Peptides against a protein of PDB entry 7BDX. Designs and how they scored, part 109

Target 1, 212 residues: chain A of PDB entry 7BDX
Amino acid sequence: EMGAAACTLLWGVSSSEEVVKAILGGDKALKFFSITGQTMESFVKSLDGDVQELDSDESQFVFALAGIVTNVAAIACGREFLVNSSRVLLDTILQLLGDLKPGQCTKLKVLMLMSLYNVSINLKGLKYISESPGFIPLLWWLLSDPDAEVCLHVLRLVQSVVLEPEVFSKSASEFRSSLPLQRILAMSKSRNPRLQTAAQELLEDLRTLEHN

## One batch from the design tools (peptide; made by RFdiffusion4, then SolubleMPNN)

Design b2_p15_1_s2 (from b2_p15_1, 7 letters changed)
Fold by OpenDDE base, seed 4:
Structure b2_p15_1_s2 (fold): chain B 212 residues (1-212), chain C 212 residues (1-212), chain A 15 residues (1-15)
Amino acid sequence: as target 1 above (212 residues)
Amino acid sequence: as target 1 above (212 residues)
Amino acid sequence: DEDLYRRRDKSVPLP
């Protein structure tokens, strides 16, 4: 209980750039983010295929951790820190996104995807995540999720790769050969306007790349 | 481990007034400070007369909690919040300071005393703590501590009461009748310059009150 | 390390 409460407050205040700088400027940041990855991994492993109790202190704690990572990654210095000093956490997030089944831990998936998107704003971050083994298959696995918010954040991450020629060129062949085009086309017809727009924009970006 | 790490980061960032405002502006502050008191109490009860392992995650967690309370109380809005909405926490801190033996949990005592001193900067806070049952005996009990930092912060809290006529007058008779004058005089001869100065200043303040 | 011309995610609100 107390850990979840403290972590929730830390998540809330991490919305400030000054707080992110303060977190990173301390000598405890490395340890914190290392344990964060381990804690998130332990939580996901404990779910053993069961339906997550959304209201548990454990769930709230893990959501807050993922929220903190997202808020840190939203800031330039935070992205730099994660990519330079917390690569294990990035690897863990990618692994956990692969370990979670479609429809499982939806809120956690969204937060993790938001953090990866934020990391992808940095060129070095984008390179690191996109060069991770199985990254492209992972994107398509995640796009099979029934949740529109999960799919939205996957599409945003896909777009982040597609919009960077230096990164996209390295995996363009695998990307083109495995692209779930019918799934993305279906999302462009979603009743969720955010998902619809994101899918449509990605389709336009992909079309632009085919003509180049 | 993760809870202690998160709480430690929260402690560090709570040194900022803006962070304190952000903590208090959220709807989670009440719950956090309520659980804080309970957690600190549980920790103290678990010590069962044993020597505190200074390096335990549990100790670090409780120190961070007490540090957060101190930092919140250092700000005007934080004092107002504690005195208006977290009186149970103040009562708990007073109780725990009474439950701890001389030389036991020295660092925790210092942090709790610092938080109470910060609360005492506010007139309503000073009234609340000084009107707590057994407050004067508690001050003298704490002044028996062999640790100079504990004694220093006790003397500062005593001074905070003595310097406020509106508060001091209510308990002046009990104060005068129970004052450990020889102990304070001994502290005015301490090799610790901070303790020496604080004891000397308090003796001067007390002398000034005897002539009025 | 270069930040790309993209929009960052806003802070995630607390539940």
Scores: peptide ipSAE 0.099, ipTM 0.836, DockQ to the pose 0.043
Fold by OpenDDE base, seed 2:
Structure b2_p15_1_s2 (fold): chain B 212 residues (1-212), chain C 212 residues (1-212), chain A 15 residues (1-15)
Amino acid sequence: as target 1 above (212 residues)
Amino acid sequence: as target 1 above (212 residues)
Amino acid sequence: DEDLYRRRDKSVPLP
């Protein structure tokens, strides 16, 4: 309980750039983010067969950790830190996104996807994530989720890859051969306006790349 | 471990006034400080017979909590919050200071005393603390500690009472009858220059009050 | 290291 409360407050204040700088400027940052990855992994592994109590202290704790990572990645120096000094955490997030089933841990998935998207704003971060083993299959696995918010953040991450020619060229063959086009087309007709727009924009970006 | 790391980071960033405002402006502040008191109390109760591992995760966690309280109390709005909305936490700190033996949990005692001193900067806070049952005996109990830093912060808290005529007048009889004068005189000869100065200043303040 | 996208995700507010 107390850990979750403290972590939740830290998440709240990490919305400030100055707080992110203070977190990263301390000698505890490396250890903190290392333990963060381990804690998130332990939580996901503990879900085997148990109904996730969405309001459990453990869930709130891990959501707050994922929120902190997301807020750190929202800042330029935070992205630099994660990509240079906490690659294991990024690898862990990618792994956990693969380990979770469709419909499982939706809020955690969203936060993890948001953190990866924020990392992808940096070219080095985008290269690192997109060159990770199984990255393209992982995107399609996540896009099979019934949750519109999960799918939205997957589409945004896909768009980050597509909009960077240097990154897209490396994965273009795999991307074209495995693209769940019918699924994305279905999302472009979603009742969720954010998902609808993101799917439509991605389809436009993909059409532009096919004509080049 | 993760809770201690998160709480330590929160402690570090709570040195900022803006972070304190962010902590207190959230709807979680009341619950957080309530659980803080309970956690500190549980820790102190767990020490019965066990050697305090100074570097334990539990110890670090509780030190960080006490540090957060101290940093909140260092800010005017933080003092107002504690005195108006978290009196139970102040009562808990006073109780824990009484429950700890001389030489036990020195670092925690120092942080708790610093938090009470910060609260005492506000007249309402000083009145609340000084009117607490057993406050004057507690000061003398704490002043029996072999640690110079504990004694220093006790003397500073005593000085805060002595320098406020309205507060001192209410306790003057008890204070004069129980004052460990020989102990304070011995501290005025301490090899620790900070303790020496604090004891000398307090003796001067007391002499000034006796001549009035 | 170059930031590619001006569309930075805003910090996630507390739920």
Scores: peptide ipSAE 0.058, ipTM 0.832, DockQ to the pose 0.042
Fold by OpenDDE base, seed 5:
Structure b2_p15_1_s2 (fold): chain B 212 residues (1-212), chain C 212 residues (1-212), chain A 15 residues (1-15)
Amino acid sequence: as target 1 above (212 residues)
Amino acid sequence: as target 1 above (212 residues)
Amino acid sequence: DEDLYRRRDKSVPLP
């Protein structure tokens, strides 16, 4: 209870750049983000089924942690910190996204995907994430999720890769050969306007790459 | 571990007025400070002996909580919040200060006393604390502590009472009759310069009250 | 390290 409450407050205030800088400027940041990864991993490993107790203290705690990571990654110095000093946390997030089934822990997936997207704003971060073993298969695994918000954030992350020629060129063959084009086309017809737009934009970006 | 780490970060950033305002502006503040009191109470009740495991996750967690309360009370809006919306927490702090033996949990005592001192900067806060049952005996109990820093913060809190005529007049008889004058005189001869100064200043303030 | 000109996610709101 108390840990979740404290972490929730920290999540709320971490929306401020000054708070992120204060977190990172202390000697506690390294340990905090190390334990964050371990805690998230323990939570996912403890899940016996697809039913997430959304209102549990444990769930709220892990959501707050993922929210903090996202808010840190939303700031340039936070991205630099994660990419240079907390790569194990990024590896953990990638692993956990692979461990979760379609439809399982939707909110956590969204937060983790948002954090990865924010990290991908940094070129070094994008390189690191995209060069991770199994990254492309992971994207397609996540895109099989029935949740429109999960799929939206996957599409945004895919777009981050395709819009960076230096990164895309390294995996272009694998990307093209495994691209779930029919799935993305189906998303471009979604009733969810955000998903529809993201899928359409990605399809346009992909077409541009085929013509060049 | 993770709860203590998150709470420690929150403690660090709560030194900012903007962070305190952000904490209080949310709908989570009431619950947070309620659970804070309960958590501190549970910790003190779980102490079997005078040996505090300073490096334990539980100790660090409670220290961070007390630090957060202190930092909130350092800001005008934080004092107003505590005095108007979290009086139970103030009651808990007063109770816990009475439950701890001399020399026990020194760091926690200091943090709690600092929080009460900060609350006492507000006239309504000072009135509330000083009108609490057993407040004057509690001050003298705390002043029996062998730790110079505990005693320093007790003297500062006593000074807050004596410098406010409206508050002091309500308990002047009890205060004068029970005043550990010899103890305060001994502190005015301490090798600790901060304790020495605080004791001397309080003695001067008390002399001024006797001449009026 | 270079920040790419991309849409930055806003801070995640509390649930």
Scores: peptide ipSAE 0.084, ipTM 0.836, DockQ to the pose 0.043
Fold by OpenDDE base, seed 1:
Structure b2_p15_1_s2 (fold): chain B 212 residues (1-212), chain C 212 residues (1-212), chain A 15 residues (1-15)
Amino acid sequence: as target 1 above (212 residues)
Amino acid sequence: as target 1 above (212 residues)
Amino acid sequence: DEDLYRRRDKSVPLP
């Protein structure tokens, strides 16, 4: 209980850039982010296919951790820290996204995808995540999720790769051969306006790349 | 482990006034401070007279909680919050200071005394703590501690009472009849310069009150 | 390492 409450407060205040700088300026940041990855992994491994009790203290704790990572990654110095000093955490997030089944832990998936998107704002971060083994298959696995918010954040991450020629060129062949085009086209007709827009924008970006 | 790490980071960033405002501006503050008191009480009750493992995760967690309370009480809106909405936490801190033996949990005592001193900057806070049952005996119990830092913060809290005529007048008879004058005089000759100064200043303030 | 010209995600509010 107390740990989840403290972590939730830390998540709330981490929305401030100055708080992120203060977190990272201390000698405790490395330990915190190291344990964060382990804690998130332990939580996901404990699910054993059961429906997550969304309101458990453990769930709230893991949500707060993922929220903190997202808020840290929203800031330039936070992205630099994650990419330089916390790569294991990024690897853990990618692994956990693969371990979760479609429809499982939707809120956690969204937070983790938001964190990866924020990391992708940094060129080194985008390179690191896109060069991870199985990254492209992972994107398509995640895009099979029935949840519109999960799919939205997957599309945003895919767009981040597509919009960086230096990154996209390395995976272009695999990307083109495995692209679930019909799934993305279906999303472009979604009743969810955010998902619809993201799918339309990605389709436009892909068309632009085919003409160049 | 993870809870202690998160709480330690929250303690570190709570040194900022803007962070304290952010903590208190959310709907989670009341729950956090309610559980804080319970957690601190549970920890002190678990000690069973044993020497505290200073470096345990549990100890670090409780230190961070006491540090957060201290940093919140350092800010005007934080004092107002504690005195208006978290009186049970103040009562808990006073109780725990009485439950701890001389020399036991010195660092925690210092943090709790610092929090009470910061609360005493507010007139309503000073009134509340000084009107607590057994407050004057508690001050003398704490002043029997062999630790110079504990004694320093006790003397500072005593000084806060002495310097407020509206508060001191209510307890002046009990205060004068029970004052451990020889102990304070001994502290005025301490080799610790901070303790020496605090004891000298308090003795000067007490002399001034005897002449008025 | 340069940040790419992309829209940063807003901080995730507490649920």
Scores: peptide ipSAE 0.083, ipTM 0.835, DockQ to the pose 0.043

Design b2_p15_1_s3 (from b2_p15_1, 5 letters changed)
Fold by OpenDDE base, seed 5:
Structure b2_p15_1_s3 (fold): chain B 212 residues (1-212), chain C 212 residues (1-212), chain A 15 residues (1-15)
Amino acid sequence: as target 1 above (212 residues)
Amino acid sequence: as target 1 above (212 residues)
Amino acid sequence: DDDLYRRRDRSVPLP
């Protein structure tokens, strides 16, 4: 209980750039983000099925951790810290996104995807995550999720890859050969307006790349 | 481990007024400070002796909690919150200071005393803690501690009472009859310059009250 | 270098 409450408060205040700088300026940031990855991994390994107890202390704790990572990654110095000093955490997030089944642990998936998206704002971060083994298959695995919000954040991450020529060129062959085009087209017809718009924008970006 | 790491980061950033305001502006502050009191109480009850494992996750966790309370009490809005909405936490701190033996859990005592001192900056806070049952005996119990830093923070808290006529008048008879004058005089000769100064100042304040 | 053209940094509010 108390750990989850403390992490939840830290999550709330980490929306401030000044708080992120204060976290990173301390000698405890490295240890904190190392343990964060281990804690998230332990949680996912302990899941006996697709039924997540959303209100459990453990769930709320891990959600808060993922939220903190996302908020750190929302700041330029936080992105630089994660990409330079906490690569193991990024590797863990990528691994955990692969280990979770479609429909399983949706809230955690969304938070992890949001963190990866924020990391992808930095070219060095985008290069690092996109060069990770199995990254393209992972995107398509995640895009098979029944949850519209998971799919939305996957599409946003895919768009970050597509909009960066230096990154896209390295994976373009694999990307084009495995692209779940019919799935993205189905999302462009979603009743969820955010998902619909994201899928439409991505389809437009992909068309632009075929004509160049 | 992870809970202690999160609380330690929250402690570090809570030194900022903006962070304290952010904590208090959320709907989670009440629950957090309620659980804080319970967690501190559970820790003190679990102590089998005077040997504190200073490096234990549990110790570091509770120290961080006490540090957070202190930093919240350092801010005017934080004092007002504690005095109006978290009185049970203040009662718990007073109780735990009584339950700890001289020389036991020194670091926690110091942090709790610092929190009470910060609360005492507000007249309403000072009234609340000084009107608590057994407050004067508690001060003398704490002043018997062999640790100079514990004694320093007790003397500072005593000075807050002595310098407030409205509060001091209510307890003046009990205070004068039980005052460990010889102990305070001994502290005024301490090799610790901070303790020496605090004891000298308090003795001067007490002399001023006898002449009025 | 933060690419000025990429979608803005998004903090996650508490749920």
Scores: peptide ipSAE 0.040, ipTM 0.822, DockQ to the pose 0.041
Fold by OpenDDE base, seed 1:
Formats: structure tokens, C-alpha cells, sequence
Structure b2_p15_1_s3 (fold): chain B 212 residues (1-212), chain C 212 residues (1-212), chain A 15 residues (1-15)
């Protein structure tokens, strides 16, 4: 209980850039982010296919951790810290996104995908995550999720890859051969306006790349 | 481990006034400070007279909690919050200071005494703590501590009472009859310059009150 | 280097 409360408060205040700088300016940041990955991994491994009560103290704690990572990655110095000093955490997030089944832990998936998207704002971060083994299959696995918010954040991450020629060129053949085009086309007709827009924008970006 | 790390980061960033405002501006503050008191109480009750390893994760967690309370009490809105909405936490801190033996958990005592001193900057806070049952005996119990930093913060809290005529007048008879004058005089000769100064200043303030 | 053309995710407020 108390740990979840403290972590939740830390998540709330981490929305401030100055708080992120203060977190990262101390000697405790490395240990915190190291343990963060381990804690998130332990939580996902404990799910044993059961829908863990979304409102448990443990779930709230892990949501707060994922929220903190997202807020840190929203800031330039935070992205630099994650990509330079916390690569294991990024690897953990990618692994956990693969371990979760479609429809499982939607809120956590959204937060983790948001964190990866924020990391992708940095070219070094985008390179790192896109060069991860199984990254393209992972994107399609995640895009099979029935949840519109999960799919939205997957499409945004795919767009980040597509919009960076230096990254896209390395995976273009695999990307084109495995692209779930029918799934993305179905999303472009979604009643969810955010998902609809993201799918349409991605389809436009892909068309632009076919003509160049 | 993870809870202690999160709480330690929250302590570090709570040195900022804007962070304190952000903590208190949310709906989670009341729950956090309620559980804080319970957690600190549980920790002190678990000590069973043994010198708990000062560097345990549990000790670090409780130190961070006490540090957060201190930093919150350093700000006007934080003092107002504690005195209006978290009186049970103040009562808990007073009780825990009584439950700890001389020389036991010095760092925690210092942090708790600093928090009470910061609360005493507000007249309503000073009134509340000084009207607590056994407050004057508690001051003398704490002043029997062999640690110079504990004694320093006790003397500062005593000075806060003495310098407020509206508060001191209510307890002046009990205060004068129980004052460990010889102990304070011994502290005025301390080799610790901070303790020496605090004891000298308090003795001067007491002399001024005898002539008025 | 940050890609200035990418829409930054906003900090996730506490739900």
C-alpha cells in the first residue's frame, strides 16, 4: 500500500519537466530505473493468464512506474538518460509487451507504448528500439489487440519508424513483406476518431514512401 | 526495495515548493499522509529495542517519509495541510518521539523534530503540538538524548514555544517547574557550535521572560 | 537529437 501511494505521487509530480530533471540529477535514479524494470517484469510474470484485479495495489504500483517512465521519456534529458543508462529497462518494456496477450493489461500496454513512443522522439532511441530483435513481429502482435487505445499507440510507434528514412531503410523489406495492411485499413474505418486518424495518416505516409 | 526507492525520489523532489504544491493539489495526498503515519508507527513498533540496521530498505523508507513530512511542513500550504487535514500524523510523530529511547533511531528523531519545528512556524501548528498531552515531559525526555543533533532540534522547538507568549503563558508554570536547567546549561558549553548557540539563545530568551 | 517534427506525447496525468 504505502509503496504504491508514494509511487503514485511520484508519477503525478513527474509530469513537470523540472521534477524529471530533479529525479535524474540525483544519485538514486540509476537504482530506481533498474528496479523498475525488475518490478514490472515480476508483475507480468505473476499474471499466469488471469485477469489480475486492475485496481490492486500492485497493479496501481506498476501503472505508476510505467507512468513515470513515460513522463521521463517526454523530456529530452529523460530520453537521453533512458537510451544511455537504462537500456535494460527499454528491453524489459519490449519483452513485456510481447509477453502480454491481446486484451491483457490494456492500461499497462498503453503506458508502455507511450513510453516507447516518447523514446522514439530521439533518433538514438528510435534506432535502439527498432533494432531490437523481433521488433517488427512485436508491432504486429500488438496491433492484433482488440483495444483501440493499444492499437492507436502501436500505429503511432509504427509511424515514428516510417517517418525516419535512416531507420526505415534497414527494415523496409521485412516491414513491407509482413505489414498487416488489411488490419490497418480496417482501423482507418474505425469509429474511434483517434484510431481512425492515426491509421489514415500512417496509410498516407506508407503511400508516400512507395512513390519515392 | 522498489517502494523505498520511489519514496526516496519523492523525498528528494519534495525540497521544491512547487512539488509540495503539486503533491497537495491532488486527491491522493490525504491517503498518502494517512498511511505515512501508520507506516512510521509500524516501523517503530517493530524495533523491539534492537538497533535496526540503519541502512535497511525499511529504515530508508521511513527516513524518506519523515523527510517528505519535513519538506511539506517547510511550506505555508504544507503546514496548513498538516494542521487541518493530517493532525493524526502530527499526533503519531509526537507519540513515536516518546516511544523511542535515548540514542535510538537518531536520524529518524532528527527528521521528526525538524518536521515539528516547521509545523511550529505556523501559530496554529505551534498551538496544536504544544497543547498535546505530555508535550512538556516529552521535550525533556527528548533532551536527555546523548545526540547533539537531537538535542539541537529539541532546543529549537522549545525556543519556538518560549518565543510565542500566547502559547508559553498556558504552560509557563509547568515549564518553569520542570525545566532541566542544568542540562541546558551543560549544552551551552557544548563543543558542538550549533548546539552551544541554540542553548545560549534559549537561556537568553528565558532570562528575558523572567524580567518581564 | 530530438525530432522537432514529431508530436511529443504529453505527460500522462494520473488517472
Amino acid sequence: as target 1 above (212 residues)
Amino acid sequence: as target 1 above (212 residues)
Amino acid sequence: DDDLYRRRDRSVPLP
Scores: peptide ipSAE 0.083, ipTM 0.826, DockQ to the pose 0.042
Fold by OpenDDE base, seed 4:
Structure b2_p15_1_s3 (fold): chain B 212 residues (1-212), chain C 212 residues (1-212), chain A 15 residues (1-15)
Amino acid sequence: as target 1 above (212 residues)
Amino acid sequence: as target 1 above (212 residues)
Amino acid sequence: DDDLYRRRDRSVPLP
């Protein structure tokens, strides 16, 4: 209980850039983000068989951790920190996104995808994530999720790759050969306006790349 | 481990007034401070018999909680919040200070005393604390501590009472009859300059009250 | 090394 409460407060205040700087300017940041990855991994591993109530203290704690990572990654210095000093956490997030089944832990997936998207704003972060083994298959796996918000954040991450020629060129052949075009086309007709727009924009970006 | 790390970060960032406002402006503050008191109480109760290593995750967690309370109480809106909405926490801190033996949990005592001192800056807070049952005996119990920092913060809290006529008048007879004058005089000769100064100032304030 | 063309995610509000 107390851990979840404290972490929830830390999540809330981490929306401030000054708080992110304060977190990162301390000597505790490295340890915190190391344990964060381990804690998130432990939580996801515990989901195999027990319907852990989504409202558990443990779930709330992990959501808050993912929220903190997202908020840190929203800031330039936070992205730089994660890419330089917390690569294991990024690897863990990528792994956990692969370990989770479609429709499982939707809120956590959204938070983790938001964190990866924020990291992808930095070219170094985008390179690191996109060069991760199985990254493209992971994107398509995640895009199979029935949840519109999960799919939205996957599309945004895909767009981050597509919009960066230096990154896209390395995986263009794999990307083109495996692209779930029909799925993206279906999303461009979604009733969710955010998902619809993101899918349309991505399709436009992909068309631009086909003409180049 | 993760709870202690998160709480330690929250402690660090709570040194900012804006962070304190963000904590208190949320809907989670009440629950957080309620659980804080319970957690601190549970920790102190667990000390009876087990030499809990002072470096345990549990100890660090409780220290961070006490630090957060102190930082919140350092801000005017934080004091007002504690006095209005977290009186049980204040009562718990007073109780725990009484339950701890001289020389026991020195760091925690210092943090708790600092929080009470900060609360005492607000007249409403000072009234609330000073009207607590056994408050004056508690001050003298705490002043028997062998640690100079504990004694320093006790003297500061005593001074907060002495400097407020509206508060002091209610307990003046008890205060005068039980005042450990010889102990305070000994502290005025301490090699610790902060303790020495605080004891000297308090003795001067007490003399001023005797002439009135 | 931030791409100015990419919109950062807004801070995630508390649930």
Scores: peptide ipSAE 0.035, ipTM 0.823, DockQ to the pose 0.043
Fold by OpenDDE base, seed 3:
Structure b2_p15_1_s3 (fold): chain B 212 residues (1-212), chain C 212 residues (1-212), chain A 15 residues (1-15)
Amino acid sequence: as target 1 above (212 residues)
Amino acid sequence: as target 1 above (212 residues)
Amino acid sequence: DDDLYRRRDRSVPLP
């Protein structure tokens, strides 16, 4: 209970850049983000099936942790910190996204994907996550999720890869050969406007790359 | 571990007025400070003797909670929140200060006393704590502590009472009859400069009140 | 190193 309340407050205030700078300016940041990864991993490993207790203090605690990571990654110095000093946390997020089944822990997946998207805002972050083992298969695994919000954030992350020539060129062969084009085309016709737009934009970006 | 890390970060950033406003602007503040009181009480009740594990995650967690309360009380809107909406927490702090033995949990006592001093900055806060049952005996109990830093913060709180005529007049008879004058006089000769100064100032303030 | 032209994800509001 107390931990969840503290993390929730910390999540709320971490929306401010100045708060992120203050968090990272102290000597406690490294420990915090190390334990964050362990806590998220422990939570996911303790899940007995596909049912998530959305209202549990434990769930809210993990959501708040993922939210804090996302908000830190929204800031330039926060991205630099995560990529330089908390790579294990990024590796953990990637691992957990692979371990979770389609439809399982939807809200947590969304927050984790948002954090990875924020990491991908700079080239160093994008390179780091895209060079992770099994990254491309992971994207397609996540894109098979029935949840539109999960799929939206996957498509945004895929777009970040596609829009960066230096990153895309390294994996272009695997990417092209494994691309779930039919799934993306289906999403471009979604009733979810955000998902529809993201799928359309990605298809346009992919077409542009084929003509170059 | 994770809770302590989150609370420690929240403590650090709560030094900012804007962060305190952000914490209190949400719907989670009431719950957080309610659980804070319960957590502090549970910790003190679980202490087996005078030995405090200063380096334990549990100790650091409680210290961070007390630090957050102190920083919230340092801000006008934070004092208003505590006195209006978290009176139970203030009552808990007063109770715990009475329950702790001289020399026990020194660092926690200092933080709790700092929070009460900050509450005493405005008349509403000062009235609330000074009208608590056994407040004057509690001050003298705390002033018997062998720790100079505890005694310093007690003297500062006593000074807040003495400097407010409306509050002092209500309890002046009890205050004068029970005042540990010899102890305060001894503190005015302390090798600790801060304690020495606080004791001297309080003695001057008391002399001024006797001549008026 | 920040691609300022990429749509930054907004801070996730507290639920």
Scores: peptide ipSAE 0.097, ipTM 0.830, DockQ to the pose 0.044

